Peptides against a protein of PDB entry 6DSZ. Designs and how they scored, part 210

Target 1, 361 residues: chain A of PDB entry 6DSZ
Amino acid sequence: NYVVTAQKPTAVNGCVTGHFTSAEDLNLLIAKNTRLEIYVVTAEGLRPVKEVGMYGKIAVMELFRPKGESKDLLFILTAKYNACILEYKQSGESIDIITRAHGNVQDRIGRPSETGIIGIIDPECRMIGLRLYDGLFKVIPLDRDNKELKAFNIRLEELHVIDVKFLYGCQAPTICFVYQDPQGRHVKTYEVSLREKEFNKGPWKQENVEAEASMVIAVPEPFGGAIIIGQESITYHNGDKYLAIAPPIIKQSTIVCHNRVDPNGSRYLLGDMEGRLFMLLLEKEEQMDGTVTLKDLRVELLGETSIAECLTYLDNGVVFVGSRLGDSQLVKLNVDSNEQGSYVVAMETFTNLGPIVDMCV

## One batch from the design tools (peptide; made by RFdiffusion4, then SolubleMPNN)

Design b2_p21_4_s2 (from b2_p21_4, 11 letters changed)
Fold by OpenDDE base, seed 3:
Structure b2_p21_4_s2 (fold): chain B 361 residues (1-361), chain A 21 residues (1-21)
Amino acid sequence: as target 1 above (361 residues)
Amino acid sequence: SLEKLLNTPLDLDALVEKLKK
């Protein structure tokens, strides 16, 4: 009996940073197909804590902290539409990953969206939103006492959603999304009524954005609003202020991932299809009334990494570059550039052995 | 060493100010 030790997946398809093991621990969570890896970020590096086999390929992985939780919970959705909320529990040396809630959110009807599964969490933890099927937005209300994840659908008139996020600072849960119609790509907002199970008119919209607008970044307060990333342009809109830049450097390769560096949303990492790492900067202007508005947007090249599927800023300028196509990396940002003008230094490289071909024999 | 790199605090504001020049 050759126990073919099933090769562990090495290709990264998601990563998140937060406080999952405790309120004080900084964690890196890495999704590798059906495997979840949990690390503690330490002064000595990444300390492995636990590996978890999931019941399917991880399609969504998001940390969130409901009001009155001491640490983050983990939402996972699999490619087979199994949803769960996970909690880390440690009792001495015993480490358990507890399922707080679970459910299957598959619909019997609907066209699976060509752009894949999108899962988002309201910043106030009122709901989870899922774009699984064209013309449907699935809502999972977040209730702490509910072990069963129940979902309902709201019909979207916009059949071809490209990306969607919940906005910050909204009285009601509000989504912002890029969609495509025969006239091009557009940005729209909707308020989500849990009570009525419908969309209400959102605070703003922007018709006729860049044709290749592909990502929405929800910006925290005090700025609020969203950043829309295209092939040629980056735009900001919050209902009151609009600003667009078209830095030539982003035209060379498509930006494919982003991660917020600062809690206030003043800085983001961007990764492109060539493995270039950028910093997106939101320059603030303080108004006489004490309000903070966006003055300008800037994009700066930091350096080159493996082609990122996902990025996450850890701490002290350390960034995890999760790669599906190449080796994942732990990189350090430096204040001073090297001789090549790079602000990025590779600290550790994690060999990607390629996709595990599930040879179903 | 990896340890020295992790233990070296980054002034991200100083980096941003360098990028602005």
Scores: peptide ipSAE 0.295, ipTM 0.815, DockQ to the pose 0.861
Fold by OpenDDE base, seed 4:
Formats: structure tokens, C-alpha cells, sequence
Structure b2_p21_4_s2 (fold): chain B 361 residues (1-361), chain A 21 residues (1-21)
């Protein structure tokens, strides 16, 4: 009897940081197929706290803090469209992951989008948005007392959405998305009316972005707006200001993931398909009226890591590189480059044994 | 050691200023 010890999945398909275990703890949450791993980030490294089996492959994992919560809640959506909101509770040594809300958000009608599942949370925690199917945007209103995740669909005229985010600093929940039509790729915004269950015209649009524009980054205040990442270009737009750069260095390999370093959105990490780690810099200009505007965008090569599926800046220049194709890493940024010109040092490597085919026994 | 690296302060602004040169 070969007890095939079902090896635990090692390929990382998502990671997030926040304050999930407490208001004070910095956590790293790692999605490995059906498994959620919860760590506390400490001066000594990643301390494992809990592992949780999920009812399917984790497709979306986002931390959010509704008004009047002391710590972050975790939204998870599985590839089977099971949604839940999880809360960490500790009572002495007893650790429980509480399901505050759950639901299945699968539609009977709709074409699953080729670009996969996208899940986003409004920065003001008014709603969760889901792009599951072409031509539909699913909204889950966030209510504290709601144990059942109820969703509704809003029709999108734009059938081929590439990426979507909620914008910051909007009176109403506002999405920004890249979409493709026969004329190319474009960026559009919509306000989401919970009351009317419809889209209203958003604050801005940008037609004819780069043909390979693939990612939207919502930028916090004071800058606001969004960054659009393509194969050859990075663009910023906030309705009033547009800026584009085409740094030759990003043309060599497709940027596939990003993570915000600063709470104010002045710096981001970018990872490409070759495992190159970049810093995207938003240079500020302070106006005479005290307003902060974007002066310039810069991209700087930090070094090389495993090919990131996801990145998260932890603290003190420590970055978690979640890899699906290679070993995940904890890396340190340095002020000084090494002899090879790299600002990145691997601190810890987490062996990826490859895709464990869950043999359904 | 991992501990030494985590406890080594990084001036991220100094890094950014170095990258800009």
C-alpha cells in the first residue's frame, strides 16, 4: 500500500499582506492551490500561524478592513466560484478561522472569461467586484451582518475586459478597466451604483492604449487615478493628468505582477516573466496650492528573483516573491548593489515541487 | 542569517536615490 502522502502544494498562486491575525501583526497570507498559509512577519522571519484547507483552488485572495473592524478580513473566491469572508479569531492558544459570510457566485449563464477570474474590493469597502464572465460585472455589497454573500450582475458593454480595479478617492465606487475591442485596447471607468444596480459614466477614459496593455494599478491619494502597464509602456491617468513612459528595459520581458510598496502609491514592485524585479517610481510635484501631482514615472531594475506569480512588500525592504513556476523567495532589498549590479539578496527559498496533481482519491 | 537580514534597516529612500543616478 503506497500511501501516496499527498504532498502539500508548494506552487504559490497568490499572496497578500495585511493585519489579519491582529491589528498589530503584519501577516503574509499565501495561496497554494486549495491551501491557505498564514504567517506572521517577524524580525526572525516568517512564523507559521495557521494552515487552512479551502473548498477549491483559490482564485482570488484579498484583505480588506471594513469601517469599524479592528483588523483585516479575508475575501476568498475559489475557481469553483465559492466565495467567503474569513476572520481570524484567537482565544489564548486556540486559533479559529471564522467564516463570516459565504456564497456561491456562479452564474448559470455566461461565458467564463479567457483572462480568468478577477476579484477586486472597493478601497472604502462598499463592495466586492468580480469579473467572472464576459460582459458581466458581479457586485457583492459588503454588509457587516450579512452571512450570505448576495451578488448581482451589471452588464458590461465591453465584452473583453483584460484587467479591472477599483479606484481610490471616488465618491461612488468606481472601476477602471482595460478592455479590448476590434480597434485595440482601451481604458474606461464606470461608477457603480449599488442603488440602481447599474453603471454610471466614470470620470475618465483613455482610448487606444498600448495593444498589450494588461494590468491596471489603482493609485491611492494624493495622486489618485491608475497606472496601465503594457508590454512596452507604462501610463498614468487620473482624469486631469496623463503621463506615459516606454522604458526599453520592460520590453525585454512581459511584466506579470505588481505590488504597492508605499501606502501613498509612490512606489511599486514589478515582476516580469524572466524573474526580473523592478521598482516603479511615481515622482511627486508639490504645487503652490499644496496639491501633489505626478511629475514623472520611472522604472528601475532592482535585480533578479524567481519568476513571480505574486509579489508583496512586507517591511524594511523585505519582499516575498510568490512563484508558481519556481521556488518562492523571501528577498531583501539593499541600498548598495552587489558586484553584479543587483540590489536584491535572497534570504530564504521555498522549494517548489511543482504542480501537485490532486489525484482525487 | 535570516534574522540579521530582516533586522538590517533599509533606507528605501536612499535606495531610490541611488537607483536614480
Amino acid sequence: as target 1 above (361 residues)
Amino acid sequence: SLEKLLNTPLDLDALVEKLKK
Scores: peptide ipSAE 0.315, ipTM 0.820, DockQ to the pose 0.862
Fold by OpenDDE base, seed 2:
Structure b2_p21_4_s2 (fold): chain B 361 residues (1-361), chain A 21 residues (1-21)
Amino acid sequence: as target 1 above (361 residues)
Amino acid sequence: SLEKLLNTPLDLDALVEKLKK
């Protein structure tokens, strides 16, 4: 009887950073199919704390901090539509992952979206939004005392949503999304009424964006608004300010992931399908009234890494490159380029043994 | 060492200013 020890998954399909184990600890959480790995980021590297088996492939993994929580909570949605909110609890040497809330958010009727599952959390922690099915936006209200995750659907007129985020600094929860229709790709916003369970008109829209616009980045205050990433262009819009750039360097390969470096949204990491790592820079202009506006956008090449499925800026120029297709890496950014002009140095490489082809024999 | 790299402070602003030149 050869007990084929099921090889642990090595391909990374998601990563997030935050303060999950404590208010003071910086954590890296890595999703590897059904496995969640929890690390503490230390001066010595990534210290493993806990591994958690999930009942299905992790499709969404997001950290969030509701009002009155001392540390972040973890939202997970599986590919089988099992949702949970997890809390880390340590009692001496005993480490427990507590389920604060759970539910199944599967609909009996609906066409699963071809672009897969999107899960987003309102920055003010009012709700979770899910794009699971075409023509539906699912809302999970966040209530601290609710152990059962209840969801409702709002109809989306826009059937082909490419990406969606919640915006920052909105009185009501507001989504910004890229969608496709027969006329091209467009950006639209909606306010989400929790009370009426409907969409209200959002603050702005942008019709006829780049045909290959694929990603929405919600920008924190003071800038607010969103960045729209395409194949050829990067566009900022906040309702009042519009700015677009078309740096030739991004045209060579599709940007597939991003991560915010600064809490104020002044800098982002971008990864493309060739494993190139970029920095996106938002240049500020301070107005005489004390308002901060976007002056310019810049994209700078940092270097090359494994092809990122996800990126996470940790601290002190350390970046985790989560790869599905290649080896994941811990990399360091440097002020000085190497002889090849790269500002990126690989610190650690995590071997990817490839996709576990479930050979159902 | 990995430790030395993690403990080496990065001036991200200095990096950004260098990238702009």
Scores: peptide ipSAE 0.303, ipTM 0.818, DockQ to the pose 0.874
Fold by OpenDDE base, seed 1:
Structure b2_p21_4_s2 (fold): chain B 361 residues (1-361), chain A 21 residues (1-21)
Amino acid sequence: as target 1 above (361 residues)
Amino acid sequence: SLEKLLNTPLDLDALVEKLKK
């Protein structure tokens, strides 16, 4: 009897940082296929707290804090369309992960989108948005008293959505998305009416963006708006201000992931398909009236890491590089470059033993 | 300069203070 000890998955397919275990703890949450790993970030490094088995591959993992919660809740969606909202609860030495809400959000009719599952949460925690199928946007209203995650669909005229985010600072929940049509790629916004279960016209649109525009970053206030990342260009738009850069350095390899460093959206980490780590900078201009506007965008090369599937800034210049193709890393950003001109030093490396092909026969 | 980027106070202080306790 070969007890094939099912080797624990090592390939990372998602990571998030927040305050899940308590208001005071900084956590790193790592998705490895069906496994969720929860760490506390400490001076001494990553302290493991708990591992959780999920009923299917984790496709979406997002932390959010509803108004009046002391700590973050975790939204998970699996590749089998099982959704849950999880809460961490500790009572002395007893650690429980409580399911506050759950549901299956699968539709009987729809073409699964080729770009995979996208899940987003409104910054004001009014709803969860899901792009699961072409021509549909699924909405899960966030209600504290509801143990059942109920969803409805809104028809999306744009059949080929590339990426979508909720914007910050909007009176109504507002999505910003990149889509493709026969004329190229475009950016559009819609307001989401929970009451009428429809889209209203959003605050702005940008037609004919870069042909390879692939990612939307929602920018917090005071800047607001969104960053659109392409193969050759990075653009900012907030309805009033447009700015584009085309730094030659990003043309060498496709940017595949991003993470916000500053709560105000002044700095982002970018990772490309070669494992290069960049910092995207939003240069601030303060107007005489105290308004903050974007002056410029800059991209700076920090160094090289494993090829990131996901990035998350922890704190103190420490970054977790979640890798699917290579070893995941804990890296430190340094003020001074090394002899090779790199600002990145690997602190810890987590061996990736390759994709566990879940032979679920 | 990249130095100004890395030296711009990341709220690094909150981690360092938590890490020192």
Scores: peptide ipSAE 0.035, ipTM 0.624, DockQ to the pose 0.051

Design b2_p21_4_s3 (from b2_p21_4, 10 letters changed)
Fold by OpenDDE base, seed 5:
Structure b2_p21_4_s3 (fold): chain B 361 residues (1-361), chain A 21 residues (1-21)
Amino acid sequence: as target 1 above (361 residues)
Amino acid sequence: SLAELLNTPLDWDALVKKLKE
């Protein structure tokens, strides 16, 4: 019996950046199957702080900061529908990951969505939204005093949701989602009433978007609204303004991940299935009344990386490229291109030994 | 060095300008 010492998983299936260990620390959190790795981003690189074993494959990992918290909390949902909210606590040299709240959010009845689990957090931390099953949107109200994550379902008429996000700057929690019906793909918004446990009509909709529209990016204020990414087009909509681009360069490979660089949503990183890294730029126009509107969208090729499962901007043009299929990378963006026209330089590579095939021999 | 790269701020305006050229 060769006890193959279970190698630590190396394939990255999620990453997030925020302030989890303290208000001042910049953290990189990496999900590797059932393991959460917590790093502090330092001048010298990534400093490992803690590894946490989770009771299942991490399916959702999101940082959020409720009103009156000094640092971010971590929401995790596993593929077995175990939800938890984690807090980092340090007392001297003692490091504890505290479960503030937990619950199982599995339904007894429902078809698991073929596109997998989607978990989103309202920017104002009023709720967590979960698309777990077709025709259902699960809501977890965020209450500070509740150690038990209670959820309820709202029926979603749109059975085939492709992606969903909470919008910014909404009085009520508002979702924006891409869905497919027999007529094509569409974008719709709903307000989520916690009180009535129902959807209200959202601020806008866009019927008949690109047939391969696959991702929603919620855009912060001052722009607001959402970006819809397809195979051939990138579209912005905020209810008042619509703008679409169809840059030929994105047609070559499907965009599969994104990350916001700026807090104001002026720049995004995009990664495609070939490992190409793009910058999406939102050009602003300042009106005479001081309002900021979107002038234009631009997509620019930065370079090539490992095929990203997830991207996260750290600081100083440093990006973590989390890869499931290849080696994860820490890369630097440069102002000047190299001889190959690339603005990307690999700083560190993290070897991916492949999926731990549980060979039950 | 890695440390130098990590600590060197990116001039985003310069990069964006280069990408537009």
Scores: peptide ipSAE 0.370, ipTM 0.871, DockQ to the pose 0.902
Fold by OpenDDE base, seed 1:
Structure b2_p21_4_s3 (fold): chain B 361 residues (1-361), chain A 21 residues (1-21)
Amino acid sequence: as target 1 above (361 residues)
Amino acid sequence: SLAELLNTPLDWDALVKKLKE
């Protein structure tokens, strides 16, 4: 009896930070294929709390806090289209992960998108949006009393969506997405009507963005709008203001992940395919009327890490670098550069033993 | 400066203090 001790997966395919275990705890949640690892972030480092096995590879993992919840809930979607909303409960020493809601969101008809599964949550927690199939946008309304995740599809005229996010500060849930057509890549917005189960015209669009525009970042208020990241350019747009930069340093390698550092969206971490870590800065200008507008965008090279699949800012300049191809790391951002000009110091390295090829036949 | 940007207190500094109490 060869007990093939199934080696625990070590490659990271997703990570999120929030308040999952309590309102006061800062958590790091790490997805490693079918495994969810939950940590508490402490001054001494990462304290493991619980591991959870999922029924399939985790494809989407997002924390969200509905109005009137004291702590975050976790949305998970697997590659097999099993969706769930999880809650952490602790009763003394007993720790339970409770499924508040679940459902299968697979469609019988549709072409799975080549860019994979995208899952997004409205900042006001009105709905979850899913891009699973070309030409369809799936909506899961968020209802507290609903134990069954029901979804409906809205037809997208744009067949090739590259990335999509919900915008902040919108009266109705509003998506912003990059799509490709025969004329190039474009950015468009739609309002999502839950009542009519259709798209309405969004507040703005931008045709003919950079040909390699690949990521959308929704920017919180007071700025609002979105950042579009390409191979050569970074663009901000909010309907009223457009600003683009083309820093030569980002052209050297494709930016593949991002994470918001500040709650107000003033700073973002960016990781590229060479393991370079950047800070994107939104410089604000305060108008005489007290309105805040974007003055400029700035990109600074911080240093080098493992190639990030995901980035999460924790606290006190500590960043978790989740890597699929290399070792995951805890890194410290320093105010002063080292002798090599790097602002990044590795604090801890987590050995990646390679991708567990799920031979799920 | 980059140093000034990195030194800008992240709202998260308040959380590390609460974990030590």
Scores: peptide ipSAE 0.021, ipTM 0.511, DockQ to the pose 0.048
Fold by OpenDDE base, seed 2:
Structure b2_p21_4_s3 (fold): chain B 361 residues (1-361), chain A 21 residues (1-21)
Amino acid sequence: as target 1 above (361 residues)
Amino acid sequence: SLAELLNTPLDWDALVKKLKE
């Protein structure tokens, strides 16, 4: 009996950073198909802490900190619609990953969305939102005492949602989404009523955005609002301020991932399908009343990496480039460009052995 | 060393300034 030791998955499907193991530790969490890898970011590099097998391919992985938690919790949704909230617990040398809550959020009726599973968490940790099926938005209320993840559906009139995020700084949980209809692509907002289990009108909308608008980035306060990324344009909107740029450099290849560098949302990393790494800059203008408004948007090329499925800024200009198609990398951003004009230096490379072909035997 | 690189803070203002040149 040759026990073919199934090769561990190496392709990265998602990555997140936060304080999962403790309030003080900076963690990198990496999803590789059914495997979750937990690292501590140290002065010496990535220290492996634990690996966790999940009951299915990880489709959503998000860190969040409910009010009164000392460290982040982890939300995972699998491709089989198993949802869980995980906590890291260490007792001496014993390390446990505790399931605080779990549930299956699969609907018996519904067309799975062609754009796949989207999972988002309200910045104030009031709810989780899931776009699993066309014409439905699933809500999981976040309650600390509930071990069972209960969900309900709200009907979404917009059948073809491209991307969705929760906005920051909203009195009620508010989603912002790009959708497509016969007239083109549009951006809309809805408030989510937990009590009434319905959508209310959101603060703003933008009809007829760029035809290839594909990504929504929720911008934290003081700016608020959202960034909409297309093939040719990057647009900011917060209800009061609208600003669009069309830098020629982004037209060459589609931006496919992003990550916020700083808590105030002044800087983002963007990765495209060619492995180019960009910085998106939000320039501030302070008004006489002390309000901060967006003055300008800028996109600057940093360099080239592996084709990112996900990006995670760690610290000190170190970025984890999670790749599905190529080798994952730790890269360093530098103030000085190299001889090739790149501000990116590869520090470590993690070999990708290719897609695990699920041989359905 | 990797440790030196990880522990060296990035001067973001300097980087942003250079990217604007």
Scores: peptide ipSAE 0.377, ipTM 0.868, DockQ to the pose 0.882
Fold by OpenDDE base, seed 4:
Structure b2_p21_4_s3 (fold): chain B 361 residues (1-361), chain A 21 residues (1-21)
Amino acid sequence: as target 1 above (361 residues)
Amino acid sequence: SLAELLNTPLDWDALVKKLKE
């Protein structure tokens, strides 16, 4: 009897930072296939709090805080289209992860998108958006008292969506997405009407972006708008301002992940397929009326890490590098570069033993 | 130590300045 000790999955396929255990705690949540690991970021390091087994590979993991919640809730979608909203509850030493809501969001009809599952949450927590199938955008309205996640589909004319996010500062929930058609890649926005269950015209669009535009970053206020990341260029657009840069340094390897450092969206971490870690900087200009506008975009190389599947800024210049292909890392950003010109120092490395084929017996 | 690194604030302005040089 070979007790195949099911090795715990070590490959990270998602990570998120927020306040899940309490309003005051800084948490790191790590998705490793079907396993969710919950940590508290402490002065001593990552303190493990709980591990949760999920019914399927975690495909989406996002923290969000509905109005009047004291702490973040966790949305999870599995590759089997099981959706849940989780809450952390602690009563003394008893720790429970409570399912506030759940549902299956699989459609009977539709071709699964080749680029996989995309899940996004409206910054104002009005809805969850899901790109599961080509030509469909699924909406889950967020209601506090709803234990059953109900979803509806809106038809999307753009069949080949590359990436999608909800924008900040919009009166109605507004998505921004990169899509491909025979003419190239484009950026478009739509307002999402919960009432009418349809798209309305969004505030802006940009046709003929970079051919390899692959990522959308929604930028918080005061800047608003979105950043579009390609292979050769990084573009900002908010409807009023358009700014594009083509830093040669990013052309060497495709940027594959990003994470916002600042709540105001002035700084982002970018990771590429070679494990290079970049800082994207939004330089602000304050106008005479007190409005903040984007002056410039800059990309700076910080150093090298494991190839990131996901990045999360923790605190004090500490970054968690979640890796699927290599070892995950805690890294520290430094003000001064080392002798190699790197601003990144590895603090801790988490060995990746590779994909454990969970033979679900 | 890891604790020291975790507890040492990053001077972002200083870092950004260095990156601009």
Scores: peptide ipSAE 0.464, ipTM 0.913, DockQ to the pose 0.917

